# Peptides against a protein of PDB entry 2C5K, part 1

Scores and structures below are computed, not measured.

Target 1, 91 residues: chain A of PDB entry 2C5K
Amino acid sequence: EDPFQQVVKDTKEQLNRINNYITRHNTAGDDDQEEEIQDILKDVEETIVDLDRSIIVMKRDENEDVSGREAQVKNIKQQLDALKLRFDRRI
Unless a header shows other numbers, all headers, positions and changes below count from the first letter of the chain.
Peptide ipSAE was made for these designs. It is ipSAE averaged over its two directions, with the distance scale d0 held at 1.0 Angstrom where the peptide's residues are scored. Compare it between designs on one protein only; published cut-offs may not apply.
A fold fails the geometry check if it doesn't show the stated peptide or something in it is severely misdrawn.

## One batch from the design tools (peptide; aimed at target 1 Q14 I40)

Design b1_p8_1 (made by RFdiffusion4)
Pose (drawn by RFdiffusion4):
Structure b1_p8_1 (pose): chain A 89 residues (1-28, 31-91), chain P 8 residues (1-8)
Amino acid sequence: EDPFQQVVKDTKEQLNRINNYITRHNTADDQEEEIQDILKDVEETIVDLDRSIIVMKRDENEDVSGREAQVKNIKQQLDALKLRFDRRI
Amino acid sequence: SLRTFVEK
């Protein structure tokens, strides 16, 4: 919807796509470099979401707690995925 | 924008 919500949706979807891939290819791979690139892009995308929250928080007419919860959720999804990726044997 | 992961 707004640019923030669209990036949040795209990020969750991006992480979910890699997660589904790892389930099907759980051995240590054609998409190894690609996944590393995308996960790094996701890290930097979360930094951009965080910065966007920092700026919006300066506006006293904005409650950013919903956006903060969304970013926290995405960080959890990323952390759980990174470990699954790292542990393919 | 994020690059879309496409499974090969």

Design b1_p8_1_s1 (made by RFdiffusion4, then SolubleMPNN; from b1_p8_1, 3 letters changed)
Fold by OpenDDE base, seed 4:
Structure b1_p8_1_s1 (fold): chain B 91 residues (1-91), chain A 8 residues (1-8)
Amino acid sequence: as target 1 above (91 residues)
Amino acid sequence: MLKKFVEK
């Protein structure tokens, strides 16, 4: 597995762990776990920025077909957005 | 590297 795919995988697994937590905790808590989730969601956002930058570099400098990588990053963005919406809708 | 979430 290449470094890009490893980051994609790790990011998806992290989002899945948070989604599982939200499934068990349907009410917003004011605990260290809620703050930790917010921090991880920010780290995922930064990771997506880094993935997008890597795709831009591959397109520009290597002229590689990045269509598959673009689709993967799009999928992670959709997963993050859906998770944020679920997280924020908790009372 | 993403911090691994661990549910308590």
Scores: peptide ipSAE 0.345, ipTM 0.875, DockQ to the pose 0.877
OpenDDE base, seeds 1, 2, 3, 5: peptide ipSAE 0.342, 0.343, 0.342, 0.341; ipTM 0.874, 0.874, 0.874, 0.873

Design b1_p8_1_s2 (made by RFdiffusion4, then SolubleMPNN; from b1_p8_1, 4 letters changed)
Fold by OpenDDE base, seed 2:
Structure b1_p8_1_s2 (fold): chain B 91 residues (1-91), chain A 8 residues (1-8)
Amino acid sequence: as target 1 above (91 residues)
Amino acid sequence: MLKKFIEK
């Protein structure tokens, strides 16, 4: 199993769970679930930094085609940015 | 390791 692909998958699944919550909860709450979402969005940002660093190392040390991995990380960044925009625009 | 979100 490729650990990079597993992290990408788990990150996308997590963002999808939060996106489903925001779809049900279009008003900003002041509850433990809203705080938990903020914490997870932060953990996703850190995970993206680690994925980008892993690609830099692979490109330098393994001389592999990283274009597919770069596209996957770009897609996660776009999913995160879209989710943050939905989260922050709640009334 | 990402914490799993579970809606209550």
Scores: peptide ipSAE 0.322, ipTM 0.873, DockQ to the pose 0.854
OpenDDE base, seeds 1, 3, 4, 5: peptide ipSAE 0.282, 0.294, 0.287, 0.317; ipTM 0.858, 0.863, 0.859, 0.871

Design b1_p8_2 (made by RFdiffusion4)
Pose (drawn by RFdiffusion4):
Structure b1_p8_2 (pose): chain A 89 residues (1-28, 31-91), chain P 8 residues (1-8)
Amino acid sequence: EDPFQQVVKDTKEQLNRINNYITRHNTADDQEEEIQDILKDVEETIVDLDRSIIVMKRDENEDVSGREAQVKNIKQQLDALKLRFDRRI
Amino acid sequence: SFSKINRL
């Protein structure tokens, strides 16, 4: 919808795609470098979402708590995924 | 396979 919501949706979908891949290929791989690249891009994308919230919070007519919860959720998804990726044996 | 995200 708005640019923030679109990036949130793209990020969750990106993380979910890698997660589904790891379930199918849970041994330690063709996509190894690619996954690392994308996960780093996701880390930097979350920084951009955070910065966007910082600016919007300056506007007293905006409640950013919904956006803060979304970013917190994405960070949780990323953390759970990074460990699954790291632990492929 | 995986594409990068369009930033804000």

Design b1_p8_2_s1 (made by RFdiffusion4, then SolubleMPNN; from b1_p8_2, 4 letters changed)
Fold by OpenDDE base, seed 3:
Structure b1_p8_2_s1 (fold): chain B 91 residues (1-91), chain A 8 residues (1-8)
Amino acid sequence: as target 1 above (91 residues)
Amino acid sequence: MFEKIKKL
């Protein structure tokens, strides 16, 4: 299995888990789980930076598949931004 | 995670 695709999949699964949590917890809690979600969102940001850096390295090798990988990372960024906005709008 | 991605 392509390690890039595995990291993309794992990141999307993690964002989906947080999205399901927010659906169950539609009010901002001051509990340890809210802090854990903030930490996971930060880890996802760092993972996106790692994916972007990987694409920059792959672009040096003239691989035609780079555009597909860029689109996948863009999609994850959009999912993260939408999730953060949903998380921060809880009262 | 970057080191696993570099091995592509």
Scores: peptide ipSAE 0.056, ipTM 0.750, DockQ to the pose 0.101
OpenDDE base, seeds 1, 2, 4, 5: peptide ipSAE 0.053, 0.050, 0.056, 0.050; ipTM 0.739, 0.735, 0.750, 0.732

Design b1_p8_2_s2 (made by RFdiffusion4, then SolubleMPNN; from b1_p8_2, 4 letters changed)
Fold by OpenDDE base, seed 5:
Structure b1_p8_2_s2 (fold): chain B 91 residues (1-91), chain A 8 residues (1-8)
Amino acid sequence: as target 1 above (91 residues)
Amino acid sequence: MFKKIKKL
């Protein structure tokens, strides 16, 4: 299994779990899970940096078509930004 | 309970 595709999958699944939590918790509460979500959103940001670095290395060292991987990372960035906006809009 | 993201 490609490690890049596994990280992309795990990241998307994690963002979907948070999105499902926000759907059940439309008000910001004093739930310990709210802090856990902030930490996970930070881990997703770091994971995106690692995915982008992996693409830069592949472009440099393998001269392969990375356009598909760039599109996947772009989609994760868009999903993260939409989720942050949804998370921060809770009162 | 959230799942840990795999590292590269």
Scores: peptide ipSAE 0.307, ipTM 0.877, DockQ to the pose 0.775
OpenDDE base, seeds 1, 2, 3, 4: peptide ipSAE 0.305, 0.306, 0.307, 0.306; ipTM 0.876, 0.876, 0.877, 0.876

Design b1_p8_3 (made by RFdiffusion4)
Pose (drawn by RFdiffusion4):
Structure b1_p8_3 (pose): chain A 89 residues (1-28, 31-91), chain P 8 residues (1-8)
Amino acid sequence: EDPFQQVVKDTKEQLNRINNYITRHNTADDQEEEIQDILKDVEETIVDLDRSIIVMKRDENEDVSGREAQVKNIKQQLDALKLRFDRRI
Amino acid sequence: LSNEISHL
């Protein structure tokens, strides 16, 4: 919808795509470099979402708690995924 | 796999 919501949706979808891939290929791989690149891009994308929240919080007419919860959720999804990726044996 | 994340 708004640019923030679109990036949040894209990020969750991106992480979910890699997660589904890891389930199917849970051994340690054609996509190894690609996954690392994408996960790094997701880390930097979360920084951009955070910065967007910082700026919006300066506006007293904005409640950013919903956006903060979304970013927290995405950080959790990333953390759970990174461990699954790291632990492929 | 590729990055499909848009920009703010």

Design b1_p8_3_s1 (made by RFdiffusion4, then SolubleMPNN; from b1_p8_3, 4 letters changed)
Fold by OpenDDE base, seed 1:
Structure b1_p8_3_s1 (fold): chain B 91 residues (1-91), chain A 8 residues (1-8)
Amino acid sequence: as target 1 above (91 residues)
Amino acid sequence: LENTITKL
């Protein structure tokens, strides 16, 4: 088990759950769930920062090839950006 | 409440 891969997996699953919620709720609401989703998106952003920091540590302290991990983080960032756009463009 | 979404 790799903790980095577990965090990546959990993050992608969380983004998928939010994406599915938006599909079921395609209009912007004014309820506790909308605020909760905003909070979760902020938590995901902080998680991505932590993933980037972990890559920096692996490059410097462990001298490990991190190209695959960098690609994974890039993919998560793209997924987050697409989801944020979808969430914000709801009427 | 949406019970399938969990905070990270």
Scores: peptide ipSAE 0.041, ipTM 0.698, DockQ to the pose 0.217
OpenDDE base, seeds 2, 3, 4, 5: peptide ipSAE 0.023, 0.024, 0.025, 0.024; ipTM 0.637, 0.650, 0.655, 0.648

Design b1_p8_3_s2 (made by RFdiffusion4, then SolubleMPNN; from b1_p8_3, 5 letters changed)
Fold by OpenDDE base, seed 2:
Structure b1_p8_3_s2 (fold): chain B 91 residues (1-91), chain A 8 residues (1-8)
Amino acid sequence: as target 1 above (91 residues)
Amino acid sequence: LENTITKI
């Protein structure tokens, strides 16, 4: 119902699905799938940028307490970084 | 991708 929370949820679910895919496909032998994963990871990175920008706006324009939202975005960044590491280390 | 939804 909260658009911010929905984006966070969708992003985390997408990262989890990719993580599960990597578990089942731990070799970088399918170029088509590799490109698709890379595209999704880039989309997630862009989504994180938008989430950060939204937090900046909430802090400045609405003077809202954004500590919880900042923690959520930090968690997504950590999840993304961990996933990118798994993705890049595949042979 | 299997079980992948629409791009974010």
Scores: peptide ipSAE 0.044, ipTM 0.693, DockQ to the pose 0.293
OpenDDE base, seeds 1, 3, 4, 5: peptide ipSAE 0.043, 0.043, 0.024, 0.037; ipTM 0.693, 0.696, 0.635, 0.675

Design b1_p8_3_s3 (made by RFdiffusion4, then SolubleMPNN; from b1_p8_3, 4 letters changed)
Fold by OpenDDE base, seed 5:
Structure b1_p8_3_s3 (fold): chain B 91 residues (1-91), chain A 8 residues (1-8)
Amino acid sequence: as target 1 above (91 residues)
Amino acid sequence: LKNTITKL
C-alpha cells in the first residue's frame, strides 16, 4: 500500500479512538489515560506536519496532481480541531 | 514519497 495513505488511515483511526474515549469520559480527569490522550493529540499534530511536507516534496519532484492528498490532510486537520475542542470543553 | 514519509 501507499505509505501516505497508510499514515492517513492510521491517523484517522487514532482520532476516532480518542473521540470514543471522550464520549465515555465526558468529564476531565487526572489519570494516565488523560495524559496519553494529550500525547496522542500532539503526535497527530506532528504527523500532519510530516504529511504536509511530503506533499510539498511531491509538488516539487513529481508531476502528479496532489489535490486529493491535500484534501485528505485538510480533512484530518478538521477532525483534529473538532476533537481538541471536545476535549478542552470537558469540565 | 516513500522515502520522504520514512525520513519525516
Scores: peptide ipSAE 0.030, ipTM 0.689, DockQ to the pose 0.078
OpenDDE base, seeds 1, 2, 3, 4: peptide ipSAE 0.030, 0.029, 0.028, 0.030; ipTM 0.680, 0.673, 0.633, 0.693

Design b1_p8_3_s4 (made by RFdiffusion4, then SolubleMPNN; from b1_p8_3, 5 letters changed)
Fold by OpenDDE base, seed 1:
Structure b1_p8_3_s4 (fold): chain B 91 residues (1-91), chain A 8 residues (1-8)
Amino acid sequence: as target 1 above (91 residues)
Amino acid sequence: LKNTITKI
């Protein structure tokens, strides 16, 4: 099992859970779940930073083709940005 | 929601 791929998978699953929550709660609430979502989004942002750093290390130390991993991280960033926009536009 | 802790 590749730890990088596991992290990518877990991150996508978290974003999907939040996206589904927003679908069910299309208005901004003032409950514990809203705060939890904000915390998870920050955790995802930190995870993306760590994924990017891991790619830098792989380029430097392993001399492997990281284009596939870069594409995966790019996709997660796009998902995060879209989700943040969706979350913030709720009234 | 399920909060998943993920670190690498």
Scores: peptide ipSAE 0.035, ipTM 0.649, DockQ to the pose 0.673
OpenDDE base, seeds 2, 3, 4, 5: peptide ipSAE 0.030, 0.034, 0.031, 0.031; ipTM 0.676, 0.657, 0.687, 0.687; seed 3 fails the geometry check

Design b1_p8_4 (made by RFdiffusion4)
Pose (drawn by RFdiffusion4):
Structure b1_p8_4 (pose): chain A 89 residues (1-28, 31-91), chain P 8 residues (1-8)
Amino acid sequence: EDPFQQVVKDTKEQLNRINNYITRHNTADDQEEEIQDILKDVEETIVDLDRSIIVMKRDENEDVSGREAQVKNIKQQLDALKLRFDRRI
Amino acid sequence: RTLTKFED
């Protein structure tokens, strides 16, 4: 919807796609470099979402708690995924 | 921002 919500949706989807891939290919790979690149791009995307919340919080007419919760959720999804990726054997 | 899509 708004640019923030679209990036949040794209990020969750991106992480979910890699997660589904790892389930199917849980041995240590054609997509190894690709996954590392995408996960790094996701890290930097979360920094952009955080910065966007910092600016919006300056506006007293905005409650950013919903956006903060979304970003926290995405960070949790990323952390759980990074460990799954790191532990393929 | 535009994320590169993962594809397999």

Design b1_p8_4_s1 (made by RFdiffusion4, then SolubleMPNN; from b1_p8_4, 5 letters changed)
Fold by OpenDDE base, seed 2:
Structure b1_p8_4_s1 (fold): chain B 91 residues (1-91), chain A 8 residues (1-8)
Amino acid sequence: as target 1 above (91 residues)
Amino acid sequence: MKLKKFTA
């Protein structure tokens, strides 16, 4: 299995779980779950940085076609941004 | 790369 694809899959699954949580919790809470979500969102941001770096390396060092991987990372960024908007707008 | 598992 491609480690890049596994990371992409895991990241999207985490974002989906959080999105489902927000659907069930439309008001911001002050509990352990809210803090856990914040932590995971930061972990996702760090993961995206690592994914981008890996793509840069593949372009320069391996000269591979990375268009598909770039599209996947773009999709994750869009999903993250949409989720952050939902999360942060809760009162 | 390991992500924290969301438990909620």
Scores: peptide ipSAE 0.069, ipTM 0.740, DockQ to the pose 0.848
OpenDDE base, seeds 1, 3, 4, 5: peptide ipSAE 0.069, 0.064, 0.066, 0.065; ipTM 0.745, 0.730, 0.736, 0.735

Design b1_p8_4_s2 (made by RFdiffusion4, then SolubleMPNN; from b1_p8_4, 5 letters changed)
Fold by OpenDDE base, seed 3:
Structure b1_p8_4_s2 (fold): chain B 91 residues (1-91), chain A 8 residues (1-8)
Amino acid sequence: as target 1 above (91 residues)
Amino acid sequence: MKLKKFVA
């Protein structure tokens, strides 16, 4: 697995961990965990930016077919957005 | 348990 795929995999796994945590903790009452989750979500956002930048570089400098990588990043963005919505809807 | 921060 190349470094791009490893980052994609790790990002998706981290989002899944948070999603599973929310399933078990559907109440926004643990301030320490809430802050940690927000920090992780921010780290994921920054990682997605880096993945997008890497694709731009591959398109520009290497002229490689990036369609598969673009689809993967799109999927991660959708997963992140869905998780944010779920996180924010907790009472 | 506290979640581990993501590190890329």
Scores: peptide ipSAE 0.059, ipTM 0.713, DockQ to the pose 0.230
OpenDDE base, seeds 1, 2, 4, 5: peptide ipSAE 0.057, 0.054, 0.054, 0.045; ipTM 0.720, 0.710, 0.710, 0.678

Design b1_p8_4_s3 (made by RFdiffusion4, then SolubleMPNN; from b1_p8_4, 5 letters changed)
Fold by OpenDDE base, seed 5:
Structure b1_p8_4_s3 (fold): chain B 91 residues (1-91), chain A 8 residues (1-8)
Amino acid sequence: as target 1 above (91 residues)
Amino acid sequence: MKLKKFKA
């Protein structure tokens, strides 16, 4: 088991769940779910920081090829940014 | 690292 890949997978799945929620709720609501989504998006941001830090440590201490992991983190960042835009543009 | 499960 690769913990890095598991975190990447879990993060992408969580973003997909939120994306599906927005599809069903295309207007901003005043419910507890809206606040929960904001909290999860913040948790995703913190997770991305941790993933980046892990890559920095790998480059420094293990001297392994991290290009694949860097591409994965880049993809998650793009997914997060797209989701934030979709979430914020709801009326 | 664990994300909270979102309940849709």
Scores: peptide ipSAE 0.057, ipTM 0.720, DockQ to the pose 0.862
OpenDDE base, seeds 1, 2, 3, 4: peptide ipSAE 0.046, 0.055, 0.057, 0.055; ipTM 0.678, 0.715, 0.710, 0.712

Design b1_p8_4_s4 (made by RFdiffusion4, then SolubleMPNN; from b1_p8_4, 5 letters changed)
Fold by OpenDDE base, seed 3:
Structure b1_p8_4_s4 (fold): chain B 91 residues (1-91), chain A 8 residues (1-8)
Amino acid sequence: as target 1 above (91 residues)
Amino acid sequence: MKLKKFKF
């Protein structure tokens, strides 16, 4: 199994779990769960930076076609941005 | 990095 694809999968699954939580909790809660969601969103941002760095290394060192991996990271960024916007719009 | 699993 490609370690890059595993990280992409785990990241998408984590964003889906948060999105399902927000669906059940459509009001902002000033609770330990909101802080934990913010921490996980931060961990996802850091993971995206690591994925982008891995693509840069592969493109330089292996001269591989990274276009598929770039598209996957772009899709995760879009999913994160949509989730943040949904999280922040809770009243 | 290992993503922390959301538990809730």
Scores: peptide ipSAE 0.061, ipTM 0.728, DockQ to the pose 0.747
OpenDDE base, seeds 1, 2, 4, 5: peptide ipSAE 0.060, 0.059, 0.058, 0.050; ipTM 0.723, 0.722, 0.718, 0.688

Design b1_p8_5 (made by RFdiffusion4)
Pose (drawn by RFdiffusion4):
Parts: sequence; structure tokens; C-alpha cells
Structure b1_p8_5 (pose): chain A 89 residues (1-28, 31-91), chain P 8 residues (1-8)
Amino acid sequence: EDPFQQVVKDTKEQLNRINNYITRHNTADDQEEEIQDILKDVEETIVDLDRSIIVMKRDENEDVSGREAQVKNIKQQLDALKLRFDRRI
Amino acid sequence: TLKTFEEK
């Protein structure tokens, strides 16, 4: 919807796509370099979402708690995924 | 723009 919500949706989808891949290829791979690149791009995308919240919080007419919760959720999804990726044997 | 994963 708004640019923030679209990036949140794209990020969750991007993390979910890699997660589904790892379930099917849980041994340590054609998409190794690719996954590392995308996960790094996701880290930097979360920084951009955080900065966006910082700026919006300066506006007293905005409640950013919903956006903060979304970003916290994405970070949790990323953390759970990074460990699954790291632990492929 | 966010990078897109495509399974091979």
C-alpha cells in the first residue's frame, strides 16, 4: 500500500521464499551465494525500514508502534532463517 | 528495490 507497507510485504515474502527453499535443500548448493546476497540486502532493507520509522516518529500526529512491531517481526523471521541456513549439514 | 529469490 504505502511504500513502507509494500517493502514490509516484499521482505516477509523474500524471507519466506528462502525458508521454503531451505526446507527442500537442507544439506550444505546452487543457491548458496545467492541466498547470502539476498539476506544481506534484507539486513540493509530493515535498516531502511528503521530509519523510516525514526523520521515518522518525529511527527507527533503519527503512531509508529504498528510499524515498530512489523519490523520486530521481520527481524525475528530473519534471525530464525539465518540459523536454519547456517545449520544445513 | 529488494532483491528477489527465485528457486532454481

Design b1_p8_5_s1 (made by RFdiffusion4, then SolubleMPNN; from b1_p8_5, 3 letters changed)
Fold by OpenDDE base, seed 1:
Structure b1_p8_5_s1 (fold): chain B 91 residues (1-91), chain A 8 residues (1-8)
Amino acid sequence: as target 1 above (91 residues)
Amino acid sequence: SLKKFVEK
């Protein structure tokens, strides 16, 4: 029901799908799937920016759980960074 | 917004 939580969930699921792909494809390819992954990773980066901006707005409302949401975004950033490292370092 | 990744 919470749009913020839905975006967090969808983002993490996308990263997990890509991580599973990398596990099965440890050699970098030159196909549409690789390009699609690059595009999605860029979309995730933009999504994280949007989530951070959302938190800035929420900080103006004392009723919001800002600390919890900041921790969630931090977790997604860590997941993205780890995935990007795996993706980029493939031979 | 995010396109769902589907491995082929």
Scores: peptide ipSAE 0.360, ipTM 0.878, DockQ to the pose 0.821
OpenDDE base, seeds 2, 3, 4, 5: peptide ipSAE 0.357, 0.354, 0.358, 0.355; ipTM 0.877, 0.876, 0.877, 0.876

Design b1_p8_5_s2 (made by RFdiffusion4, then SolubleMPNN; from b1_p8_5, 3 letters changed)
Fold by OpenDDE base, seed 1:
Structure b1_p8_5_s2 (fold): chain B 91 residues (1-91), chain A 8 residues (1-8)
Amino acid sequence: as target 1 above (91 residues)
Amino acid sequence: KLKVFVEK
């Protein structure tokens, strides 16, 4: 088991759940679920920072596929940015 | 650990 890959997986799954919610709820609500989503998006941002820091540490070990992990983090950043745009622009 | 979102 690779804890980095587990965090990547969990993050992507979480973003996907929120994306599905936004698809069903294209109008911004003022309920506890909207606040929960905002909190989770903030947690995802912090998780991405932690993943980037992890990559810096991994670059000290030449035997690790750092480029693959950098691509994964880039993909999550793109997914988060797209989701934030959808979330914030709901009326 | 990320909080798991659950739609109500």
Scores: peptide ipSAE 0.373, ipTM 0.873, DockQ to the pose 0.831
OpenDDE base, seeds 2, 3, 4, 5: peptide ipSAE 0.372, 0.369, 0.369, 0.369; ipTM 0.873, 0.872, 0.872, 0.871

Design b1_p8_5_s3 (made by RFdiffusion4, then SolubleMPNN; from b1_p8_5, 3 letters changed)
Fold by OpenDDE base, seed 4:
Structure b1_p8_5_s3 (fold): chain B 91 residues (1-91), chain A 8 residues (1-8)
Amino acid sequence: as target 1 above (91 residues)
Amino acid sequence: MLKKFVEK
């Protein structure tokens, strides 16, 4: 597995762990776990920025077909957005 | 590297 795919995988697994937590905790808590989730969601956002930058570099400098990588990053963005919406809708 | 979430 290449470094890009490893980051994609790790990011998806992290989002899945948070989604599982939200499934068990349907009410917003004011605990260290809620703050930790917010921090991880920010780290995922930064990771997506880094993935997008890597795709831009591959397109520009290597002229590689990045269509598959673009689709993967799009999928992670959709997963993050859906998770944020679920997280924020908790009372 | 993403911090691994661990549910308590």
Scores: peptide ipSAE 0.345, ipTM 0.875, DockQ to the pose 0.857
OpenDDE base, seeds 1, 2, 3, 5: peptide ipSAE 0.342, 0.343, 0.342, 0.341; ipTM 0.874, 0.874, 0.874, 0.873

Design b1_p8_6 (made by RFdiffusion4)
Pose (drawn by RFdiffusion4):
Structure b1_p8_6 (pose): chain A 89 residues (1-28, 31-91), chain P 8 residues (1-8)
Amino acid sequence: EDPFQQVVKDTKEQLNRINNYITRHNTADDQEEEIQDILKDVEETIVDLDRSIIVMKRDENEDVSGREAQVKNIKQQLDALKLRFDRRI
Amino acid sequence: RTLKRFVE
């Protein structure tokens, strides 16, 4: 919807796509470099979402708690995924 | 920002 919500949706979808891939290929791979690249791009995307919240919080007419919760959720999804990726054997 | 779509 707004640019923030679209990036949140794209990020969750991107993480979910890699997660589904890892379930099907849980051995240690054609997509190894690609997954690392995308996960790094996701880390930097979360930094952009955080910075966007920082700026919006300066506006007293904005409540960023919903956006903060979304970013926290994405960080949790990323952390759970990174461990699954790291632990493919 | 635009993320590259993961393609299996």

Design b1_p8_6_s1 (made by RFdiffusion4, then SolubleMPNN; from b1_p8_6, 4 letters changed)
Fold by OpenDDE base, seed 2:
Structure b1_p8_6_s1 (fold): chain B 91 residues (1-91), chain A 8 residues (1-8)
Amino acid sequence: as target 1 above (91 residues)
Amino acid sequence: MKLKKFVP
């Protein structure tokens, strides 16, 4: 199994779980869950940085076609940004 | 990398 694809999958599944939670909990009313979501969003940001670094290394050292991997990371960034916007708009 | 699993 490609470890890059596994990390991409796990990241997307995590973002989907948070997105489903926000859909059920449209008010910022549980401080413990709010902090946990913020921590996971930071972990996702760090994971995206590491995915981007891995692509830079593959482009330089392996001379592989990374266009598919770049598109996957771009999609995760878009999911994260959309989720942050939903998270921050809760009253 | 192990993402922390969100438990809803």
Scores: peptide ipSAE 0.069, ipTM 0.755, DockQ to the pose 0.887
OpenDDE base, seeds 1, 3, 4, 5: peptide ipSAE 0.044, 0.058, 0.068, 0.065; ipTM 0.670, 0.740, 0.752, 0.743

Design b1_p8_6_s2 (made by RFdiffusion4, then SolubleMPNN; from b1_p8_6, 3 letters changed)
Fold by OpenDDE base, seed 3:
Structure b1_p8_6_s2 (fold): chain B 91 residues (1-91), chain A 8 residues (1-8)
Amino acid sequence: as target 1 above (91 residues)
Amino acid sequence: MKLKKFVE
């Protein structure tokens, strides 16, 4: 199994879980739940940085077409940004 | 990296 695809999958699944939680909890939750969501969103940001770094290494060391991997990381960034916007709009 | 599982 490609470890890059596993990290992409795990990241998308985590963002989907938070999105499902926000759907059930359309108001700002207890401070403890808000902090836990913020921590996970931070871990997702760090994971995206690691994915981007892996693509830079592949472009340098492997003459592989990384365009598919770049598109996947772009899609995760868009999913994260949409989720942050939804999270911050809760009253 | 292993993402922390959010508890729903």
Scores: peptide ipSAE 0.067, ipTM 0.744, DockQ to the pose 0.813
OpenDDE base, seeds 1, 2, 4, 5: peptide ipSAE 0.064, 0.064, 0.065, 0.064; ipTM 0.734, 0.734, 0.736, 0.732

Design b1_p8_6_s3 (made by RFdiffusion4, then SolubleMPNN; from b1_p8_6, 3 letters changed)
Fold by OpenDDE base, seed 1:
Structure b1_p8_6_s3 (fold): chain B 91 residues (1-91), chain A 8 residues (1-8)
Amino acid sequence: as target 1 above (91 residues)
Amino acid sequence: MKLKEFVE
């Protein structure tokens, strides 16, 4: 199993869960779940930084095509940005 | 990352 692909999968699944929650909860709540979502979004940001760092290390190995991994990280960044925009625009 | 069990 590739640990990079597992982290990518887990990150996408977590963002999907939060996106489903926002769909059910279109108003901002002042509950412990809203704070937990903010914490998870921060943990996802940190995970993306770690994924980008891992790609920099892989780029030192001339035998590895990193273009696929760069595209995956770009896709997660886009998913995160779209989710943050949905989260922050709740009234 | 450890997936927190977010309650949906």
Scores: peptide ipSAE 0.053, ipTM 0.708, DockQ to the pose 0.663
OpenDDE base, seeds 2, 3, 4, 5: peptide ipSAE 0.052, 0.053, 0.053, 0.051; ipTM 0.704, 0.709, 0.709, 0.701

